# Peptides against a protein of PDB entry 5IXI: the designs that were tried, part 29

Target 1, 141 residues: chain A of PDB entry 5IXI
Amino acid sequence: TPLLDASSLEYLFAQGQYDLVKCLAPIRDPKTEQDGHDIENECLGMAVLAISHYAMMKKMQLPELPKDISYKRYIPETLNKSIRQRNLLTRMRINNVFKDFLKEFNNKTICDSSVSTHDLKVKYLATLETLTKHYGAEIFE

## One batch from the design tools (peptide; made by RFdiffusion4, then SolubleMPNN)

Design b1_p12_8_s4 (from b1_p12_8, 5 letters changed)
Fold by OpenDDE base, seed 5:
Order: C-alpha cells, then structure tokens, then sequence
Structure b1_p12_8_s4 (fold): chain B 141 residues (1-141), chain A 12 residues (1-12)
C-alpha cells in the first residue's frame, strides 16, 4: 500500500474523484472497440467504489441513499454525455445493471470481506493511475 | 485484497 498518511489519502481521493469526473485526468485512449468497452466498465467500477465510500462515510444503507447519488455523478463527464446519447432501452439496462452491481459489491465485498474506507481510497487511486493517461505515477511505488 | 468491480455494459 502507499506510504500516505490518512489526511493525504483523504485529500488525494477527493481530488482524484474531481479530476476523473471533470476530465482533468483524462481516461486513456482505447486501442480497440473492446478496450473502449473495458474502459467504460472500469469507469462504472470506479463509481461503485466512490458511492460505496460515500455510503460508509455517511453510515447509510444503499436503499437510504439519495436518488441523485448515481453513477452519473461519479464517471467522466464525456462518458456521461455518451451514455445519454444511447437509446432509452440501453440506458434503462445500464441503470439496472449498475444498481445490481452496486448491491452485489456491497453485499459480497464490503460486508463479507470487511473492506474499510481506507481500502476503498487506495483501490480507487491505484485504479485511477492505470485508467487515466498520466495520473499519479509518482505516488505509487 | 479485492478487485475493482467491472461489469460489461456495452454488451447490454
């Protein structure tokens, strides 16, 4: 794990989320159509991590989360716009799949594996480094 | 240890 203190990790996690959503840390260019699909799936995975962290910090269960807490808030704005351009049926399926995915992660990983908010921050930042073009290479040895 | 959740969305 990174040799970062709790305060530094909290700061970097918040900044990393902002940079990903605002495309200040742009996602890597896909090499193929399948790679593009993998990148989008990984972005949705990042949203699962971020929302799970939010729920844990607020000590809220998933059904108690405000409706505005969705993947749309936690993925790159470019990807969000792309998804909005897809047909209604596809968008409905994405919403349902994400909801089930988030529930499964919280049941099987958060609850069963005793994952902490610290673990989520580390995993988020580590994934952000590989998902984006040139982010945070100096932080992780 | 755990992996970042990945779900194939474009396969939908």
Amino acid sequence: as target 1 above (141 residues)
Amino acid sequence: SFEVPKKPIEEI
Scores: peptide ipSAE 0.056, ipTM 0.736, DockQ to the pose 0.562; fails the geometry check
Fold by OpenDDE base, seed 4:
Structure b1_p12_8_s4 (fold): chain B 141 residues (1-141), chain A 12 residues (1-12)
Amino acid sequence: as target 1 above (141 residues)
Amino acid sequence: SFEVPKKPIEEI
């Protein structure tokens, strides 16, 4: 893990979320169809980390979160638009899968392993390196 | 260390 002080980590985490969602740090180009699926899975994973961090900071349980707090807010806007173009059944499946991801992560990782907000920020930034075209290089230079 | 849960999106 990179060695960062608390203030630097907080800044990078906030900026990283913004850049990913706004596509200022674009996700890497898929090399294959399967690679494209992996990229989308990673984006959903990033949303799990971000929402879990939000819930922990707000001291809220997952069911208490506002309904607009979903993967839609924490994935690249381009991917969000793509998902919105998929049919209702597919979108329902994505919603359910994500809900299960978030719940399982909370139960098995956050609760059972006592993961901190610090750990979530580190994991988020580390994942940006593998997900984006060049943002990760800037973080770890 | 920990891992984020994932499911192949091709199954969705």
Scores: peptide ipSAE 0.054, ipTM 0.729, DockQ to the pose 0.602
Fold by OpenDDE base, seed 1:
Structure b1_p12_8_s4 (fold): chain B 141 residues (1-141), chain A 12 residues (1-12)
Amino acid sequence: as target 1 above (141 residues)
Amino acid sequence: SFEVPKKPIEEI
């Protein structure tokens, strides 16, 4: 459970997004190939959370979001560069999978379960703590 | 409570 008030949570959520994307909070080193895949999937999940939060804050539906609002903007720059080096079909697959993730999350979790922006921030920071090497040790107890 | 969406990235 977070020990943060709403203002602190808002700040840390914004800072956490920045730190993840800019690799100031570097993602943890994979221990296995599968662990590497899990890390990448978690990063994509973080993008789902971030974009969903953005959409909710802007009171926009997913189809209304600008094209530049994609996972590429909300994942670590190192991962983004890695994905860009993958072949076209793989990149297309990733794009499609992410779109499905985002759509399903918003339908099933945001809409059906009535998840709030506060919940998204908490989940984001909690996941960030486990995803990165050294982050958030004092945020949650 | 909810989980972050996760699916394998398929490399072709």
Scores: peptide ipSAE 0.051, ipTM 0.731, DockQ to the pose 0.728
Fold by OpenDDE base, seed 3:
Structure b1_p12_8_s4 (fold): chain B 141 residues (1-141), chain A 12 residues (1-12)
Amino acid sequence: as target 1 above (141 residues)
Amino acid sequence: SFEVPKKPIEEI
């Protein structure tokens, strides 16, 4: 938020990523089947934000990223486990869809709209608050 | 501002 200095924002962003992946900030319970799909889509979106931020901070292009940098490292462990249990065709499609998400986001949002690392951190934390059960309410209320 | 990228996973 505009009320946070750069050091505080950097700390909260790093901690937020850790909390999401380690399920210390658990994602909200789905109300319907469609809500469950929306939650998973949000998690994949969070991974796009995190990886884009990483690439920008490292001054790397997407093709230069290590192959182990994928959504699997940047989503809740529970969701990661769920996806890994799905059939091969589904997992292949998820991989491709995510790759397209990441590419399109970086082309249209990062490059064309000149989004900064600051913007990504703010968006990440704001989304984290809505995606998880009670996390971040003290920051964005 | 910008939206977090989303695509319905049920289409996968």
Scores: peptide ipSAE 0.052, ipTM 0.730, DockQ to the pose 0.567

## One batch from the design tools (peptide; made by RFdiffusion4, then SolubleMPNN)

Design b2_p13_1_s1 (from b2_p13_1, 8 letters changed)
Fold by OpenDDE base, seed 2:
Order: structure tokens, then C-alpha cells, then sequence
Structure b2_p13_1_s1 (fold): chain B 141 residues (1-141), chain A 13 residues (1-13)
């Protein structure tokens, strides 16, 4: 596998975020109902990675982030539209799960300095490859 | 489920 320098990794990470949110790299079709739930949770996980990376780059702790921080800007637009159409209880559950995990991840993983921004970028890009249908194919056109 | 989220971040544990 190819080695990426810091500049190349930063570029691919930024482009990957854009492609995921704008659905230029569309997420894979669910095979079952449970697979659909797993895909949504992976998307929420991607949002946690992106937000945590931002916080680390700005040297901000979680309490310093805006109180109304949300996954909405960091997940595929199609999924965001789908969630908005669901009932109140479902939306509340999704929001609570996301905020609870974001808090846990930052307090136990990021604050301990066991995870670097490099690790977050690598995990993000690796997940994109499996989460989306044809990620990276355009590079070899 | 929360279990799938934990699986996603297992590499950081």
C-alpha cells in the first residue's frame, strides 16, 4: 500500500469529507434492516471523527465547542434528509446517541492523547472505502 | 444500536 505524506493525507481527508456529505461518493445499499442501522451508525461515527479532528486542530476541548453542535453537516445529505422526515422520538434518540458517544470519545480517547489527528484521518479514509460504493475509482480513470 | 458504534471505534480501545 502506498505511503502518504502529511500534505497528501490532509488533502484526501478534506476531499473525502466533501465527497461523503455531498453524496459524490454515495453510501452503499443496505443488505438488511440491521445493515441499514449499521450504515447510519457508521455515518454518525464519521461525524464524530470529523468533529474531533477539528477540535484537535483548533486545540479545543469538548466543553468549548458550541452547545448546538450536530452531526448534520458531517453526514451524507441523503441521510440527513431521511432523518429529518422521521418522528420526534427517533430524532431524539439519534441525537442523544450521537452526543453521548461524542462526549465519551473525546473524554476517554482524545483527552488521553492516545489518538492523533493522523489516526483520525486514516480511520476516516479507510471507512470511506467500505462505506461508499466506488470511492477512489475516479483516481484511476 | 450502540453496539455497532462501539465496534466502529474498537481500534481506538
Amino acid sequence: as target 1 above (141 residues)
Amino acid sequence: SEESLKKFFSQFE
Scores: peptide ipSAE 0.151, ipTM 0.790, DockQ to the pose 0.518
Fold by OpenDDE base, seed 3:
Structure b2_p13_1_s1 (fold): chain B 141 residues (1-141), chain A 13 residues (1-13)
Amino acid sequence: as target 1 above (141 residues)
Amino acid sequence: SEESLKKFFSQFE
């Protein structure tokens, strides 16, 4: 990203996380039930990116993260509210899916490759553009 | 690497 200096990218990444969680950049509407499931998983992936970025900045390994680490603070609040309304077994399944995503990303991507915090920020912002309805519209309109 | 990140996100398909 030769067009953005480190300071600008850091700002955009922080703002993007805030916009996603606070639904200022709302996620796109699902076209089917399966699409809704895919969107949910993609949001969990965004949480994995955000948490991994945090861990790397703190120079922490996965086992050093809090035992009760969760996606709740890193996904859209609307989705979080929806998940809280589901039954216990469903919530447990979602928690397990997230834990598996986080573990897989740590083992197969972070540890096995030279992924940097810069790469995570770029991937996060790029995914944010496709996941949300109109991210960046207020800048380019 | 960017390729590793893309491979990870393919899990959501």
Scores: peptide ipSAE 0.080, ipTM 0.731, DockQ to the pose 0.124
Fold by OpenDDE base, seed 4:
Structure b2_p13_1_s1 (fold): chain B 141 residues (1-141), chain A 13 residues (1-13)
Amino acid sequence: as target 1 above (141 residues)
Amino acid sequence: SEESLKKFFSQFE
């Protein structure tokens, strides 16, 4: 893979978020039901990365984040629509899992570790390569 | 369930 300077990495990270959410870089087709579940969790993980990065850039602590913080704006719109079709209990479960993971990630990984915004961007872009169908093929190949 | 999420972030642990 080519070397990316800080400016290029920042640009690609921002563009990648937009492409993922707007489904311009569509997520890969699930091969099995379990694969579909894994893809969904990866998307939730991507949301955690994006939100954590946002919070770090804004110098915001977790308690300062909105109480109604959600994955909705940080996952593919198609997946968001799919989740909306599920029953209330399922949606509540997803919300709880996401919020708990976001909290734990920020406390134990961001605050207690040496994870930087750079690390988050790298992980985000690396995941986009495998999560989406052909995103970044011209860059990573 | 949440195992895939944990695996996803394992590189930071």
Scores: peptide ipSAE 0.153, ipTM 0.794, DockQ to the pose 0.561
Fold by OpenDDE base, seed 1:
Structure b2_p13_1_s1 (fold): chain B 141 residues (1-141), chain A 13 residues (1-13)
Amino acid sequence: as target 1 above (141 residues)
Amino acid sequence: SEESLKKFFSQFE
């Protein structure tokens, strides 16, 4: 496996976010309904990582982020479209799950300063490799 | 699920 220096990691992290959202790196096919739920949660987790990384880079806390912060710009567009088609109660549940997820991650990890931006990038790319179809084979081999 | 979320955070524990 190739050695990733800081600049390469930064590039791959930025490109990976773009590829995930634009579905250039499509998410893997679910094997079961539970697997589909896990995939969706992983996507929400990716959104949390991306938002947290952004906040850390800007030296901002969650309350300082825009009030309309959501997963919408940080998940695959196909998944976002799928969520928009679901009923109100389901969308409310997803919003609540995401908010709780983001809050928990911030309180347990970010506020304690136990995780660096480097760690977030590594986790993001590692998750991206398993979440998407054949992504990273050229890099993570 | 709760399990998937726990697995996601496990790296940071």
Scores: peptide ipSAE 0.145, ipTM 0.786, DockQ to the pose 0.483

Design b2_p13_1_s2 (from b2_p13_1, 8 letters changed)
Fold by OpenDDE base, seed 2:
Structure b2_p13_1_s2 (fold): chain B 141 residues (1-141), chain A 13 residues (1-13)
Amino acid sequence: as target 1 above (141 residues)
Amino acid sequence: WKEQKEKFFSLFK
């Protein structure tokens, strides 16, 4: 990956987050059913990164985060619609897994400060490259 | 899901 200055990285992170959620940078087509599940899990990971970055930028601790925080606004809208159509048990499981992701990751970012906002942006964009059809290529080719 | 968690956090290892 190319080295970017702080301002460029901040811009690309913000734009990438917007493009992912709005499906302007569409996620890649799954090759198999399992690949589809992997893509969804990557999207959930992207949500964790985005929320953690937001929390760190706002200097918020875990107890200060909104009680009803969820992945819904931080994943592709198409995926969010798909999840809402799944059965209750599946949705509950996804919610629980996401909350576990967020809690565990925030311990490393907000509480322990072992990960910086810079690291989050880099990892977000790197994952975006692998997750989307062409958007990552536009950034890193 | 445990495997997925491990894959996710492996991004930062």
Scores: peptide ipSAE 0.033, ipTM 0.668, DockQ to the pose 0.556
Fold by OpenDDE base, seed 5:
Structure b2_p13_1_s2 (fold): chain B 141 residues (1-141), chain A 13 residues (1-13)
Amino acid sequence: as target 1 above (141 residues)
Amino acid sequence: WKEQKEKFFSLFK
């Protein structure tokens, strides 16, 4: 695995986000029901990383984030459609847990500044590799 | 990362 400079990471991070959301890099097939939930959780985690990275780049504080911020445009479109088909209570729970986690995560990334944008990009790409079928293998070859 | 990751894993529990 070659070392990537800042410019390369920026490019790969942007491309990875686009490919994941647009399903150009499709997520792997779940092997079990629990695996399916894990995949969805990882996708939501990817959304947190992406949003936090955006907030850090814009030097936004937690209260400055949009009140209606959501995972919807930061996860695979197929997963987003799947979630929308679930019952209201499930969707409400997903939204609430996501918002709570985003808030908690941003305390560490934005408020405490313990995590850099560089770290977020690395974590995003590393997760992308494990989450998708073949895309990650090409990146880290 | 571990604490944050665990919270997501409990999303559907």
Scores: peptide ipSAE 0.036, ipTM 0.692, DockQ to the pose 0.172
Fold by OpenDDE base, seed 3:
Structure b2_p13_1_s2 (fold): chain B 141 residues (1-141), chain A 13 residues (1-13)
Amino acid sequence: as target 1 above (141 residues)
Amino acid sequence: WKEQKEKFFSLFK
């Protein structure tokens, strides 16, 4: 794959987020029930990356993030609708685990600065490739 | 981040 300059990477990262959420780059079909769970987990991981990147770009600390921060704006709309239809206990578990992971991840991205915004963009796009049907092939062509 | 990601996924199993 060719090397991307900073401007190109920034553009692709922003466009990738939009396409994933708006389902312009649809996620791949699950092959099994477990595969479906893995896909959902990857989507939630993408939300963590996106939120952390946003926080770093704004030079925000964890206490400055809204207490009701969630994955809702950062996952495919179809998946978000699906999660909303699940029972209360399941939704509570997803919310709690997501918040805990976001907190832990931000310790490494914002507090310790062990991960850069560049790293987050690369990881996001790489995951997007494996998660979507055809969009990823276009990025790394 | 790979280690954290695997930990996150394990919580959903």
Scores: peptide ipSAE 0.034, ipTM 0.683, DockQ to the pose 0.177
Fold by OpenDDE base, seed 1:
Structure b2_p13_1_s2 (fold): chain B 141 residues (1-141), chain A 13 residues (1-13)
Amino acid sequence: as target 1 above (141 residues)
Amino acid sequence: WKEQKEKFFSLFK
């Protein structure tokens, strides 16, 4: 498979975000309960990647992001609906862990600049391929 | 979450 150039990566990254959130690229079925938790964590990780990429492209710091920044617009709609049905304490925990995760990752992306936007796109697409049922396999074959 | 974060960050090392 030929290497993806910058323009191709940009297109696929944007399309992949849309397909993941809109469930056009549905996430794989969990094999176990623990696998289900791992899938959810990966989805939240995808949100961190997407937000960090956005912030880097806009040359923004975390404090400059909207105060209500959350994972809600960056995860599969099905998962978002599922989370919204959970009790308040669970939702608070998820929000707190996500914000901490985002903050930690921000130190490696925006602050330290050890991770580039190119790295984020590659990681996002690679994770998308493993997270979804059969999406994008031809891209990496 | 800790395991997921560690696995996530290890990919960028």
Scores: peptide ipSAE 0.033, ipTM 0.669, DockQ to the pose 0.515

Design b2_p13_1_s3 (from b2_p13_1, 8 letters changed)
Fold by OpenDDE base, seed 2:
Structure b2_p13_1_s3 (fold): chain B 141 residues (1-141), chain A 13 residues (1-13)
Amino acid sequence: as target 1 above (141 residues)
Amino acid sequence: SKESMEKFFSLFK
């Protein structure tokens, strides 16, 4: 991976979020049903990273975030549409999984002050590279 | 779901 200055990293992080949500960087095709579940969980992880980054930038703790905080605006639109078509129990499960994911991540990572916004951007872009089809070909070696 | 979540955490650390 190339050494990026702070401004370039900030730009790529913002653009990467936009590309993921708008499906300009489409997620990879699942090889199996379980792979599909793993892809969805990776997308939820991307939402956790994005939200945590926002919270850190605003110097907010998890309890200070809006109570209705959701993954919906931080995952691919195609996946969001797919989830909305699923039954109520499935959607409730996904919501619970996400809430637990966000809480656990903040407790183990953000609250420990061992992870910076820089680290979150790097992890986001690195995950984006493996999660999507041919993304970062011009940036990553 | 918990397994994939833990995998995500381990990859981050």
Scores: peptide ipSAE 0.073, ipTM 0.734, DockQ to the pose 0.592
Fold by OpenDDE base, seed 4:
Structure b2_p13_1_s3 (fold): chain B 141 residues (1-141), chain A 13 residues (1-13)
Amino acid sequence: as target 1 above (141 residues)
Amino acid sequence: SKESMEKFFSLFK
């Protein structure tokens, strides 16, 4: 794997977010129902990474983020559509899971400065490679 | 959910 300088990493991170959300880099097909849940959790994790990165870049703390912060803009549009068709209780659960995910991630990694924006970009791209069907193969191989 | 979160966090340890 070739070394990525800071500018290249920033570009790939931004492009990766766009490709994931717009389904230009489609997520892999689930092999089982549990695999499907794992994929959705990975997508929520990707949203946590993206939002955390955004917050860090804007020098914002979690309480300063909008109260209605959501995963919707940070997950694949296909998954967002799928979630919207689920019942109210399920959607509420997903919202709570995401909020807890974001809170715990922020408390354990961001607030104590154990994770940098660089780390977030690297993890995002690495996860993107495994989460999607073929995206990133030319970069990481 | 908690299990997936822990797995996700473990990548930063």
Scores: peptide ipSAE 0.074, ipTM 0.737, DockQ to the pose 0.630
Fold by OpenDDE base, seed 5:
Structure b2_p13_1_s3 (fold): chain B 141 residues (1-141), chain A 13 residues (1-13)
Amino acid sequence: as target 1 above (141 residues)
Amino acid sequence: SKESMEKFFSLFK
């Protein structure tokens, strides 16, 4: 695999976020209902990574982020549309799952300084490669 | 969901 410098990684991370959200890098097709649920959870994880990276770059703690921070702008638009069509209780559950995900990630990684912005970018791109149908083969081959 | 989160976190440990 190629050695990526900081500038290249920054570019790829930004582009990867755009590609995921805009569905230019479409998520893989689920093989089962459980697989579909796992894919959605991975997408929520991608949102956690993106938000955490933003917070770290801005030197903001999780409590300093807006209370209404959401996954909506950080997941594939197709998935976001799907979630919005689900009933209120389901949407509330998803919101709670995401909030718990973000909180736990912050508690276990960010607060302890065990994860750097570099690590987040690498994890994001690596997950993107496995989550999507054909993205990132050139980077992680 | 919690299990998937733990799997996700394990990649940073």
Scores: peptide ipSAE 0.076, ipTM 0.737, DockQ to the pose 0.567
Fold by OpenDDE base, seed 3:
Structure b2_p13_1_s3 (fold): chain B 141 residues (1-141), chain A 13 residues (1-13)
Amino acid sequence: as target 1 above (141 residues)
Amino acid sequence: SKESMEKFFSLFK
């Protein structure tokens, strides 16, 4: 977004992460069961963006991240609670799928230097607008 | 690239 300076974008990105996780910007209601699954996947994608941004800012590669890196602190708390209530095998599957997603994103997008931290912030905020019920009305209108 | 950014969530399928 050309009208936002770097400091403003950094502020909005930080605030957006907080609002998503704390459910101050609640995710939209699913229209179907499949839509609910898609919403969860988008939330996990948001976690990939947030973690990738952190790694890039710290100049760390994926193998340098903690082995127990997880989506838990980067998704809506309501969704995190829901996932924790699912059976062990389901939770293990989600964890493995997320780790594979993070690895693929890192290898095919981050490592080739085709994506900057600026791009990640813009994508994060744009997705946040469509993923949540009314977030960004004051900013993105 | 913009193309990779637009296909970001497809990697989760």
Scores: peptide ipSAE 0.052, ipTM 0.721, DockQ to the pose 0.121

Design b2_p13_1_s4 (from b2_p13_1, 8 letters changed)
Fold by OpenDDE base, seed 5:
Structure b2_p13_1_s4 (fold): chain B 141 residues (1-141), chain A 13 residues (1-13)
Amino acid sequence: as target 1 above (141 residues)
Amino acid sequence: WEESKKKFFSLFE
């Protein structure tokens, strides 16, 4: 495939986020119970990437991040619906895991600006390809 | 979970 310029990468990143959340690019089927947990964790990671990218684009500092930041708008709608149906303790655990992940990741990305927004876009799209069933298939048709 | 985090934190290595 040809090299993508910055504009093309920005477009694909935005489209990829939309496709993941709206389930237009559905996540792969879990092979085991543990695989299902891994898929959920990867989805949470995708949310961390998206939020971190947003924060970096807005040049927000760590203390400026809203306390009520949630994964809900950044994961597949089907997964979000599934999580909401789980018991309170499970939901609390997921929220804590996500917030800890986001904090740890932002300490390295926002504070240590060694990672660019470009890197986040590439990582997001690369992970999306492995996380979903047929992402990018239309490009190779 | 730790393995999943490694996948994303690989950006820093």
Scores: peptide ipSAE 0.384, ipTM 0.883, DockQ to the pose 0.474
Fold by OpenDDE base, seed 2:
Structure b2_p13_1_s4 (fold): chain B 141 residues (1-141), chain A 13 residues (1-13)
Amino acid sequence: as target 1 above (141 residues)
Amino acid sequence: WEESKKKFFSLFE
């Protein structure tokens, strides 16, 4: 992997978020049903990274984060549409799992500051490479 | 979910 400067990393991170959400970088095809669930969970994790990065960039504290923060704008649109079609109990479970994950993750990133925005961008792009079909092959190889 | 969660929390290790 090439060494990226701060400006290049910022650009790639922003573009990567856009490509993931807009499905310009489509997520990989699941090999099994369980693999499909893993892919969805990783997408939720990507949302946590994106939101946490946003909060850190805005220098927001945990209590300042909106209580109605959702993954909906930070995951692939196709997945978002799929989730909205699921029953209420399933959607509630997803929301609860996501919020718990976000809270715990933000404790480490915002409160403890053990991870920098730089680290989040690197993790996001690295995960994006494995999560999507062919994204970043020109850069990560 | 737990496996996927661990993947992201590996940042803190």
Scores: peptide ipSAE 0.392, ipTM 0.885, DockQ to the pose 0.470
Fold by OpenDDE base, seed 3:
Structure b2_p13_1_s4 (fold): chain B 141 residues (1-141), chain A 13 residues (1-13)
Amino acid sequence: as target 1 above (141 residues)
Amino acid sequence: WEESKKKFFSLFE
């Protein structure tokens, strides 16, 4: 539980995004089928955090975000490959669920200044530690 | 799905 300055937090946040997407920090193994579904949803949530952080840093409003914005660049590449192999109806459902999640979250982050980019970075790294097998053990120890 | 969202929306509580 060390105190991190702004520069260190920015570095760790950027590195954490890279490690998650490139599977350098692999996601934990599911214990059940439902657990696997929960893990996927948490990965989609990580994408929402990353996109929301980007939008806030660029001082963008929700309507300014592209309509075709996707989770593809912000989730583990192994999960992205798995999703692409699923049928059209399943992919459409995932896209709709993600877009609804992003919209609801951005209504509170972009429109409500109660949450800062600092808060998003901390939440991202904390979730990354629990979502992956061994990542962040030394940082949060 | 709802429980997963709660983990992220806890930032607003």
Scores: peptide ipSAE 0.378, ipTM 0.881, DockQ to the pose 0.464
Fold by OpenDDE base, seed 1:
Structure b2_p13_1_s4 (fold): chain B 141 residues (1-141), chain A 13 residues (1-13)
Amino acid sequence: as target 1 above (141 residues)
Amino acid sequence: WEESKKKFFSLFE
């Protein structure tokens, strides 16, 4: 894989977020029901990465994050629509696990600064490549 | 879910 400079990485990270949310880079087809759950959870993880990156770039602390922060803007629109149609208990569970994940992850990023924004961008793009059908073939070959 | 979290938390290893 070619080495990416900071400006190129920033561009690809921004474009990757847009492509994932707008389904321009569609998520891969699940091979099993469990694989489908894994894909969904990885999408929620991508939301955690995106939100954490934003918070770090803005030099925000955990209390400064919106209390009602949600995954809705950071996951594929198709998945968001699917989640909205699920029953109340399922939606509550998803919200709870997401918030727990976000809190735990932000404790390691925003609070401890154990991971840089550069690391988050690389992880996001690398995950995007495996999560979607054929994204980044030219970049990661 | 735990496996998915593990994938992302590998950044801290």
Scores: peptide ipSAE 0.381, ipTM 0.882, DockQ to the pose 0.465

